# Designs tried in a protein design run: peptides against a protein of PDB entry 6UG1. Part 31

Target 1, 304 residues: chain A of PDB entry 6UG1
Amino acid sequence: SNEERKRRKYFHMLYLVCLMVHGFIRNEWINSKRLSRKLSNLVPEKVFELLHPQKDEELPLRSTRKLLDGLKKCMELWQKHWKITKKYDNVGLYMRTWKEIEMSANNKRKFKTLKRSDFLRAVSKGHGDPDISVQGFVAMLRACNVNARLIMSCQPPDFTNMKIDTSLNGNNAYKDMVKYPIFWCEVWDKFSKKWITVDPVNLKTIEQVRLHSKLAPKGVACCERNMLRYVIAYDRKYGCRDVTRRYAQWMNSKVRKRRITKDDFGEKWFRKVITALHHRKRTKIDDYEDQYFFQRDESEGIPD
Target 2, 301 residues: chain A of PDB entry 6UG1 as posed
Amino acid sequence: SNEERKRRKYFHMLYLVCLMVHGFIRNEWINSKRLSRKLSNLVPEKVFELLHPQKDEELPLRSTRKLLDGLKKCMELWQKHWKITKKYDNEGLYMRTWKEIEMSANNKRKFKTLKRSDFLRAVSKGHGDPDISVQGFVAMLRACNVNARLIMSCQPPDFTNMKIDTSLNAYKDMVKYPIFWCEVWDKFSKKWITVDPVNLKTIEQVRLHSKLAPKGVACCERNMLRYVIAYDRKYGCRDVTRRYAQWMNSKVRKRRITKDDFGEKWFRKVITALHHRKRTKIDDYEDQYFFRRDESEGIPD

## One batch from the design tools (peptide; aimed at target 1 H22 S104 F111 K112)

Design b2_p16_5_s3 (made by RFdiffusion4, then SolubleMPNN; from b2_p16_5, 9 letters changed)
Fold by OpenDDE base, seed 1:
Structure b2_p16_5_s3 (fold): chain B 304 residues (1-304), chain A 16 residues (1-16)
Amino acid sequence: as target 1 above (304 residues)
Amino acid sequence: MNELEKKLAELYRKLK
């Protein structure tokens, strides 16, 4: 019905805002001075120097290569620190079906929200789910004065799915779900004027995204609980930015149709949500990023 | 956290 379509759209909007606020709160917790002091001790001086290379005036790419090597070594150090990777409870922050949402609404489940103190302890001990691990990795890079962003792929229920039964079939449902991350890191490269993508936990990869990312979900089974629609970046200065364009190959042709921003009302609403979570002034880094997004939109073109 | 973030964090706790 038209009413059910409106209900699902409204619930998607509400759920999206809750996810975006979760990302904001986790980003605030990452900025803990107590955690920063502990995590800085994990990074040897030689690795710190690689994270902060001098500008090579002859070939700026050499400086980028040092930064990439430093980030690789940080990823290895993080693997040594992290002792216990817990499975997600149920689906974690992956996409729920409409059926799962309706069934959960009927169940007065007391969900145990992770407290800030418990999060800080989990990161410090190296015990937690993959999301806590990624968030801790971002905290370690920030402890080394690296301009690292927390990235969150927000997974609200698909308001474009009008099926009554949205049950997911499959023996490997968990494996397919966790194949691609929900959280990752971006690091600012001051030499190339680009964000470097770092997945320290799931795919254990570092990439300089040009046209496509390895972190973008591929295949029907993986996309059932992980649809690339709202990739939100949270920086150390409480900036909040939509960076979906970086990771979406087909933003205009495919991704936009699955976003609330498909219409002017949704675009204006989503811009208000981003603005409410963006607590810093614009910088030259934002200008370089917006220029990159513009070039990516021009290169994709308008879908036929 | 602004009042919106507090309300949204409360809502998030209810949706979790």
Scores: peptide ipSAE 0.031, ipTM 0.698, DockQ to the pose 0.104
OpenDDE base, seeds 2, 3, 4, 5: peptide ipSAE 0.030, 0.030, 0.030, 0.030; ipTM 0.718, 0.722, 0.697, 0.722

Design b2_p16_5_s4 (made by RFdiffusion4, then SolubleMPNN; from b2_p16_5, 9 letters changed)
Fold by OpenDDE base, seed 4:
Structure b2_p16_5_s4 (fold): chain B 304 residues (1-304), chain A 16 residues (1-16)
Amino acid sequence: as target 1 above (304 residues)
Amino acid sequence: MEELEKKLAELYKKMK
């Protein structure tokens, strides 16, 4: 019905706000001074120097290469720190079906909400799910004074899916679900004026995204619980930005149709949500990023 | 999150 379509749209909006607020809260937690002091001790001086190279005025690319090497070594150090990767409880923050949402209201399971103290202990011990591990990695980079963002791919239920029964097939569903991350890191390269993408946990990759990301879900089974629609960046100064354009090859032709921002009402609403979560002034870094997004929109063109 | 998801699912049911 038209009413069911409206209900799913409103529920998607509410769920999206809750996910974005969750990302904001996790971003505050990883700014913990106590955690920062512990995690800075994981990074030896030689690696710290690679994270903070001098500007090579002749060839800025040499400075970027040092930063990339420093980030690679930080990933290796993080793997040594992290002792136990827990499986997600159920589907974690991956996308639920409408049926699962309807059924979850009947589930009497006592959810243990992870408290800030439990999170800080989990990161400090190297014991938790992949999302906690990524968040801890961002905290370690921030402890080394790196301009690292927490990235969250928000997975609200698909309001464009009007099917009632999307029973996802059972056993292989977890492997396909976790094939691509929900959380990752971005690091500002002050030399190239670009964000570097870092997945320290899942794909264990560093990339300089031009047109395509390795973190963008591919294949039907992987996209069932991980649809790239709302990639939100949380910086160390409590900035909040939509960075979906970086990771979406087909933003205009495909991704936009699956977002609340497909219409003017949804665009205005989503801008209000971003603005409410954005607690810093605009910077030249935002100007370079917006220019990059503009060039990517022009290069994609208007969908036929 | 899971508690929030439960509250959201309860809200979604009340909107039916």
Scores: peptide ipSAE 0.071, ipTM 0.769, DockQ to the pose 0.709
OpenDDE base, seeds 1, 2, 3, 5: peptide ipSAE 0.034, 0.034, 0.033, 0.061; ipTM 0.737, 0.732, 0.729, 0.758

Design b2_p16_6 (made by RFdiffusion4)
Pose (drawn by RFdiffusion4):
Structure b2_p16_6 (pose): chain A 301 residues (1-169, 173-304), chain P 16 residues (1-16)
Amino acid sequence: as target 2 above (301 residues)
Amino acid sequence: VEDLFKFLDEEYNKLM
């Protein structure tokens, strides 16, 4: 029914707002001073110097390389710090079916509240699922004064799914791509470096293609790339989906609430509601990257 | 995460 269609659109908007706000608060917890000071002693002087390379006038590239080596070393030592990697209970934050949601609303059960203290304790101990692990990795980089963003792929239920049944054909297929990861600024190449230290264990300077964007029909059942939100140290919130979307104006636009005008205006209201800092020059360099990327997509196949 | 799911389930029931 057209009524159920409208409800799905609204609930999608609601769930999306909640997810994005969770990203906002979790990023706040990541900035905790007490936790940052403890995590900083995990980084040796050698690697610390690699994370803050001197300006190389003759060839800025060498500075970028040193940072990459540093990022690699950090990923490695984080693999060691993180002693216990849990499985997501049930589906974690991956996309759910309308049937699954309706049924979760039915069954109320008992839910252990978490709060801020428990999160901090878990990151310091090194106990948690991959989301916690990557979030803790970002907190560590921040304690070392590196411009690290937390990236979240918000996976609200699909408002473009009109079906009354909504059934699917595996755990391994869900976890192939991450919901959370990291970006780090390169002041020498003036670009954002993508880092996934927990799932793909890779560092990539995304130009036109990214390893992180999910592929294959089976894997996209629980992970439909639509809203990639970046949160920074100074409480910025930017929609960074263009970096990670090979076909943004074609494939991804159809799945986002921003396809119509009401949707874009509304989405912009939320981003602004979550962006609590003023514009920096880095924001301009990023907009330039996005503009070029937006113009290089071209006609679809 | 569990708190977020619980809150959204309540909001879903209101919506229905």

Design b2_p16_6_s1 (made by RFdiffusion4, then SolubleMPNN; from b2_p16_6, 9 letters changed)
Fold by OpenDDE base, seed 5:
Structure b2_p16_6_s1 (fold): chain B 304 residues (1-304), chain A 16 residues (1-16)
Amino acid sequence: as target 1 above (304 residues)
Amino acid sequence: MEELERKLAEELRKLL
């Protein structure tokens, strides 16, 4: 019905705000001074120097290569720190079906919220789910004065799915779900004027994304619980930015159709949500990023 | 409205 379509759209909007607020809160928690002091001790001086290379005036690419090597070594150090990777409780922050949402309302399960103190302890000990691990990795890079962003792929329920039963009948549902991350890192390269993508936990990869990312979900089974729609970046200065364009090959043709921003009302609403979560002034880094997104939109074209 | 708010509050408790 038209009413059910409106209901699912409204529920998607509210759920998206909740996910984005969750990302904001986690981004604040990883700025903990106590955690920063502990995590900086994981990074030896030689690796710190690679994270902060001098500018090579002859070939700036040499400085970028040093930074990339420093980030690789940081991923290796992080793997040594992280002792226990817990499975997600149920589906974690992956996308729920409409049926699961309907059934959950009937089950008064006392969910224990993760307290800030418990999160900081989990990161410090190296014990937690993959999301906590990624968040801790971002905290370690920030502790080393690296301009690292927490990236969150927000997975609100699909308001474009109008099926009554959206049950997922798959034996490999968990493996397919966790194949691609929900959280990752971006690091600012001051030499190339670009963001470097870092997945320290899932794919254990570093990318300089041009057109395609390995972090973008591919295949039907993986896309059931992880649809690339809202990739939100949280920086060390409490900035909030939509960076979906970086990871979406087909933003205009495919991704936009599954976003609330498909219409002017949704675009204006989503801009208000971003603005409410953006707690810093604009910088030249934002100008370089917006220029990159503009070039990506021009290169994709407008779908017919 | 109330049922939707209840469902939302329950999903929020899973996220927070």
Scores: peptide ipSAE 0.049, ipTM 0.723, DockQ to the pose 0.139
OpenDDE base, seeds 1, 2, 3, 4: peptide ipSAE 0.030, 0.034, 0.030, 0.031; ipTM 0.734, 0.715, 0.735, 0.730; seed 4 fails the geometry check

Design b2_p16_6_s2 (made by RFdiffusion4, then SolubleMPNN; from b2_p16_6, 7 letters changed)
Fold by OpenDDE base, seed 3:
Structure b2_p16_6_s2 (fold): chain B 304 residues (1-304), chain A 16 residues (1-16)
Amino acid sequence: as target 1 above (304 residues)
Amino acid sequence: MEDLEKELAELYKKLK
């Protein structure tokens, strides 16, 4: 019905706000001074020097290579620190079906809310789910004075899916769900004026995204619970930015149709949500990023 | 609307 379409759109909007606020809160928690002091001790001086290379005036690419090597070593150090990777409770922050939402409304499940103290302890011990692990990795890089962002792929229910019953086949559903991350890291490269993408936990990869990301979900089964629609970046200064354009090959042709921002009302609303979560002034880094997004929009073109 | 707000408040408690 038209009413059910309105209901699903409204539910998607409110669910998206809840996810974006969750990302904001986790970004505050990883700025803990107590956690920072503990995590800085995981990084040897030689690795710290690689994270902070001198500018090579002859070949700035040499400085970028040192930074990449430092980030690779940080991923290896993080794997040694992280002792226990817990499975997600149910689907974690992956996308729920409409049926799962309707069924969960009736069940007063005592979800054990993770307190800030429990999170800080989990990161410090290296015991938690993959999301806690990625968030802890961002905290470690920030403890080493690296300009690292927490990235969240927000998975609100698909308001464009009007099917009532989406029974997901059970057995491979978890493997397909967790094949691609919900949380990852970006690191500012001051030499190339670009963000470096780092997945320390899931794919264990570092990339400089040009047109395609390895973190973008591929295949029907993986996209059932992980649709690339809202990739939100949270920085150390409480900046909040939509970085979906980096990871979406087909932003204009495919991704926009699945976003609330497909219409002017949704665009204005989503801009208000981003503005409410953005607690810093604009910087030259934001100018370089917006220029990159503009070039990516021009290069994609308007879908025929 | 109220049921959806309750469901979202519960969801938000679940996401914390």
Scores: peptide ipSAE 0.029, ipTM 0.687, DockQ to the pose 0.138
OpenDDE base, seeds 1, 2, 4, 5: peptide ipSAE 0.023, 0.029, 0.028, 0.021; ipTM 0.679, 0.687, 0.703, 0.647

Design b2_p16_6_s3 (made by RFdiffusion4, then SolubleMPNN; from b2_p16_6, 10 letters changed)
Fold by OpenDDE base, seed 1:
Structure b2_p16_6_s3 (fold): chain B 304 residues (1-304), chain A 16 residues (1-16)
Amino acid sequence: as target 1 above (304 residues)
Amino acid sequence: MDDLEKKLAELYREMK
């Protein structure tokens, strides 16, 4: 019905705000001075120097290569620090079906929210789920004065799915779900004027995204609980930016149709949400990023 | 935090 379409759209919007606020809160927690002091001790001086290379005036690419090597070594150090990777409780922050949402509403389930103190302890000990691990990795890079931002792929329920039964069938549902991350890191490369993508936990990869990312979900089974629609970046200065364009190959043709921003009302509303979560002034880094997004939109063109 | 909560409450009202 039209009423059920409105209900699902409304619930999607509310759920999206809750996810984006969760990302904001986690980004605040990883700015903990106490945590920063502990995590800086994990990074030896030689690795710190690689994270902060001098500008090579002859070939700026050499400086980028040093930064990439430093980030690789940080990823290796993080793997040594992280002792216990817990499975997600149920589906974590992956996408729920409409049926799962309705069943959860009926069961009055008290979700135990992880407290800030418990999070900081988990990161410090190296014990937690993959999301806590990624968030801790971002905290370690920030402790080393790296301009690292937390990336969150927000997974609200699909308001474009009008099926009554949205049950997922499959023995490998968890494996397919966790194949791609929900959280990752981006690091600003001051030499190339680009963001470097870092997945320290799931795919254990570092990439310089041009047209496509390895972190973008592929295949029907993986996309059931992980649809790339709202990739939100949280920086150390409490900036909040939509960076979906970086990771979406088909933003205009496919991704936009699955976003609240498909219409003018949804676009205006989503801009208000971003603005409410964005607590810093614009910088030249934002200008370089917006130029890159513009070039990506022009290169994709208008879908036929 | 209080300003964020107010803005979120406003956004929630606009969704209705």
Scores: peptide ipSAE 0.032, ipTM 0.704, DockQ to the pose 0.081
OpenDDE base, seeds 2, 3, 4, 5: peptide ipSAE 0.031, 0.031, 0.029, 0.028; ipTM 0.700, 0.703, 0.694, 0.712

Design b2_p16_6_s4 (made by RFdiffusion4, then SolubleMPNN; from b2_p16_6, 9 letters changed)
Fold by OpenDDE base, seed 4:
Structure b2_p16_6_s4 (fold): chain B 304 residues (1-304), chain A 16 residues (1-16)
Amino acid sequence: as target 1 above (304 residues)
Amino acid sequence: LEELEEKLNELYRKLK
């Protein structure tokens, strides 16, 4: 019905705000001074120097290569720190079906919400789910004065799916779900004027994304619980930015149709949500990023 | 903002 379409759209909007606020709160927690002091001790001086290369005036690419090598060594150090990767409880922050949401509303399940103290302890011990591990990795880079931001792929229920039963049947559903991350890192390269993508936990990869990312879900089974629609970046200064354009090859043709921003009302609403979570002034880094997004939109064109 | 975060966290807990 038209009413059910409106209900699903509204519930998607509400769920999206909750996810974006969750990302904001986790971004505050990883700014903990106590955690920073502990995590800085994991990074030896030689690796710290690679994270902060001098500008090579002849070939800025040499400085970028040092930064990339420093980030690779940081991933290796992080793997040594992390002792226990817990499975997600149920589906974690991956996308739920409409049926799963309706069933969960009826179940007074005692939600074990992770407290800030428990999170900081989990990161310090190296014990937790993959999301906690990625968040801790961002905290370690920030402890080394790296301009690292937390990236969250927000997975609200698909309001464009009007099927009554959206149950997902399959024995390998968990493996397919966790094939691609929900959280990752970006690091500002001051030499190339670009964001470097870092997945320290899932794919264990570093990328300089041009047209596509390895972190973008591919295949039907993987996309059932992980649809790339709202990739939100949280920086160390409490900036909040939509960076979906970086990771979406087909933003205009495919991704936009699955977003609340497909219409002018949704675009204006989503801009208000971003603005409410954005607690810093604009910087030249934002100008370089917006220029990159503009060039990517022009290069994709308007879908027929 | 903190009150909104708390309300949204409560809502997020109810949505989990």
Scores: peptide ipSAE 0.030, ipTM 0.706, DockQ to the pose 0.121
OpenDDE base, seeds 1, 2, 3, 5: peptide ipSAE 0.028, 0.026, 0.028, 0.029; ipTM 0.706, 0.712, 0.702, 0.702

Design b2_p16_7 (made by RFdiffusion4)
Pose (drawn by RFdiffusion4):
Structure b2_p16_7 (pose): chain A 301 residues (1-169, 173-304), chain P 16 residues (1-16)
Amino acid sequence: as target 2 above (301 residues)
Amino acid sequence: STYEDMHEFIEKHKQS
């Protein structure tokens, strides 16, 4: 019914707001001073110097390379620090079906509250699922004074799914791509470097294509790329989906609430509500990348 | 406060 259609659109908006705010608060917890000081002693002087390379005037590229080596070394040592990698209970934060949600609302059960202290204890011990692991990795980079963003792929239920049944054909297929990952700024190449230290264990300087964007019909059942939100040290919140969307204006726009005007205005209201800093020059360099990327997409196939 | 409530909702939902 048209009524259920409208409810799905609203609940989608609601769940999305909650997810994005969770990203906002979790980013705050990541900045915890007490935790940062402990995680900083995990980084040797050698690697620390690689994470803060000297300006190389003749060839800025060498500085970028040193940072990549540093990022690689950090990924490695984080693989060692993280001793226990749990499985997501049930579905984690991956996209859920309308049927699944309706049923979760029905069954109230018992849910262990988490809170901030328990999160900190888990990151210091090295116990957690991949979300906690990557989030902790970002906290470590920040304790070393690197401009690290937390990236979150918000996976609200699909408001474009009109079906009354909503059934699907696997765990391994869900976890192929991450919900959380990291970006780090390169002041030499003036670009954001994408880092996934937990799932794909890769570092990529995304230009026009990214390894992190999910592919194949089966894998996209639980992970439909729509809202890639970046949170930074100074409490910025930016929609970074353009970096990770091969067909942004075609494929992805149909799945976002921003397809109509009311939707874009509303979405902007939330981003602004979550962006608690003023514009820096880096924001401009990023907007320039996005503009060029937006103009290079062209006609679809 | 509203943000905390939204956060707690997501934590419970993840476990559900």

Design b2_p16_7_s1 (made by RFdiffusion4, then SolubleMPNN; from b2_p16_7, 6 letters changed)
Fold by OpenDDE base, seed 3:
Structure b2_p16_7_s1 (fold): chain B 304 residues (1-304), chain A 16 residues (1-16)
Amino acid sequence: as target 1 above (304 residues)
Amino acid sequence: DLYEKMTEFIEKFKQA
């Protein structure tokens, strides 16, 4: 019905705000001074020097290579620190079906919310789910004065899916779900004037995204609970930016159709949500990033 | 805080 379509659209909007606020709060928690002091001790001086290379005036690419090597070593150090990777409770922050949402509304179960103190302890001990692990990795890089962002792929229920029953069958559902991350890291490369993508936990990869990312979900089964639609970046100064354009190869042709921003009302609403979560002034880094997004929009073109 | 309530809402959604 038209009413059910409206209900699903509004529920998607509410759920998206909740997810974006969760990312904001986790980004605040990883700025903990106590956690920073503990995590900086995981990084030897030699690795710290690689994270902060001198500018090579002859070949800036040499400086980028040192930074990439430093980030690789940080991923190895992080894997040694992380002792226990817990499975997600149910589906974690992956996308729920409409049926699962309706069933959950009827379950008055007491859910144990992870408190800030419990999160800091989990990161400090190296015990938690993959999301906590990625968030802790961002905290470690920030403790080393690296300009690292927390990235969140927000997975609100698909308001474009009008099917009544969307029950997902089968034993491989969890493996397909967790094949691609929901949280990852970006690091500012001051030499190339680009963001470097880092997945320290799931795919254990570092990439300089040009047209496509390895972190973008591929295949029907993986896309059932992980649809790339809202990739939000949270920086150390409480900046909040939509970085979906980096990871979406087909932003204009495919991704936009599944976003609330497909119409003018949704675009204006979503900009208000981003503005409410963006607590810093614009910088030259934002100018370079916006220029890159513009070039990516021009290169994709308008879908025929 | 509104942010804590929204986080609690999400965590409830994660476990349901």
Scores: peptide ipSAE 0.035, ipTM 0.723, DockQ to the pose 0.857
OpenDDE base, seeds 1, 2, 4, 5: peptide ipSAE 0.033, 0.029, 0.035, 0.034; ipTM 0.717, 0.693, 0.731, 0.719

Design b2_p16_7_s2 (made by RFdiffusion4, then SolubleMPNN; from b2_p16_7 with T2L D5E H7T H13L)
Fold by OpenDDE base, seed 4:
Structure b2_p16_7_s2 (fold): chain B 304 residues (1-304), chain A 16 residues (1-16)
Amino acid sequence: as target 1 above (304 residues)
Amino acid sequence: SLYEEMTEFIEKLKQS
């Protein structure tokens, strides 16, 4: 019905705000001074120097290569620190079906909320789910004075799916769900004026995204619980930015149709949500990023 | 706080 379409749209909007607020809170928690002091001790001086190379005036690419090597070594150090990767409870923050949402509303189970103290302990011990591990990795880079962002791929239920029964075939293995991450890191390269993408936990990859990312979900089974629609970046200064354009090859032709921002009302609403979570002034880094997004929009063109 | 309530809501959604 038209009413069910409206209900799903509004529920998607509410769920999206909740997810974005969660990302904001986790981004605040990883700024913990107590955690920072502990995590800085994991990074030896030689690796710290690679994270902070001098600018090579002749070949800025040499400085970028040092930063990339430093980030690779940080990933290796993080793997040594992280002792226990817990499985997600149920589907974690991966996308739920509408049926699963309706069923969960009836489930009065006492949920144990992860408190800030429990999170900080989990990161310090190296015990937790993959999301906690990624968040801890961002905290370690920030402890080394690296301009690292927490990236969250927000997975609200698909309001464009109007099927009554949205049950996934029960065989969608946990392996297919977790094949691609929902949290990762970005690091600002001051030499190339670009964000470097870092997945320290899942794919264990570093990339300089031009047109395609390895972190973009591919294949039907993987996309059922992980649709690339809202990739939100949280920086160390409590900035909040939509960075979906970096990771979406087909932003205009495919991704936009699955976003609340497909219409003018949704675009204006989503801008208000971003603005409410964005607690810093604009910087030249934002200008370089917006220029990159503009060039990516022009290069994709308007879908026929 | 609104942030704590929203975090609790999301953590409930994770476990459900």
Scores: peptide ipSAE 0.031, ipTM 0.719, DockQ to the pose 0.876
OpenDDE base, seeds 1, 2, 3, 5: peptide ipSAE 0.030, 0.026, 0.029, 0.030; ipTM 0.695, 0.715, 0.711, 0.710; seed 2 fails the geometry check

Design b2_p16_7_s3 (made by RFdiffusion4, then SolubleMPNN; from b2_p16_7, 5 letters changed)
Fold by OpenDDE base, seed 5:
Structure b2_p16_7_s3 (fold): chain B 304 residues (1-304), chain A 16 residues (1-16)
Amino acid sequence: as target 1 above (304 residues)
Amino acid sequence: SEYEKMTEFIEKFKQA
């Protein structure tokens, strides 16, 4: 019905705001001074120097290569720190079906919210789910004065799915779900004027995204619970930016159709949500990023 | 706070 379409759209909007606020809160928690002091001790001086290379005036690419090597060594150090990777409780922050949401609404179970103190202890011990691990990795890089962003792929329920029953019948549902991450890191390269993508936990990869990312979900089974729609970046200064364009090869043709921003009302609403979560002034880094997104939009074109 | 309520809402959704 038209009413059910409207209900699913509004529930998607509410759920998206809740997810984006969660990302904001986790980004604040990883700025903990106590955690920063502890995590900086994991990074030896030689690795710190690689994270902060001198500018090579002849070939800036040499400085980028040092930064990439420093980030690789930080991933290796993080793997040594992280002792226990817990499975997600149910589906974690992956996408729920509409049936799962309806069943959850009827469930009066008391849920234990993860407190800030419990999160800081989990990161400090190296015991937790993959999301806590990625968030802790971003905290370690920030403790080393690296301009690292927490990235969150927000997975609100699919308001474009109008099926009554949306049950998923897959035996390998968990393996397919966790094949691609929900949280990752970006690091600012001041030499190339670009963001470097870092997945320290899931794919254990570093990439300089041009046209496509390895972190973009591929295949039907993986896309059931992880649809690339809202990739949100949270920086060390409490900036909030939509960076979906970086990771979406087909933003205009495919991704936009599944976003609330497909219409002018949704675009204006989503911009208000981003603005409410963006607590810093604009910088030259934002100008370089917006220029890159513009070039990507021109190169993709508008689908007919 | 509103942030705590939203976090609690999300954690309820994580475990449900």
Scores: peptide ipSAE 0.038, ipTM 0.767, DockQ to the pose 0.838
OpenDDE base, seeds 1, 2, 3, 4: peptide ipSAE 0.024, 0.023, 0.025, 0.031; ipTM 0.693, 0.696, 0.662, 0.725

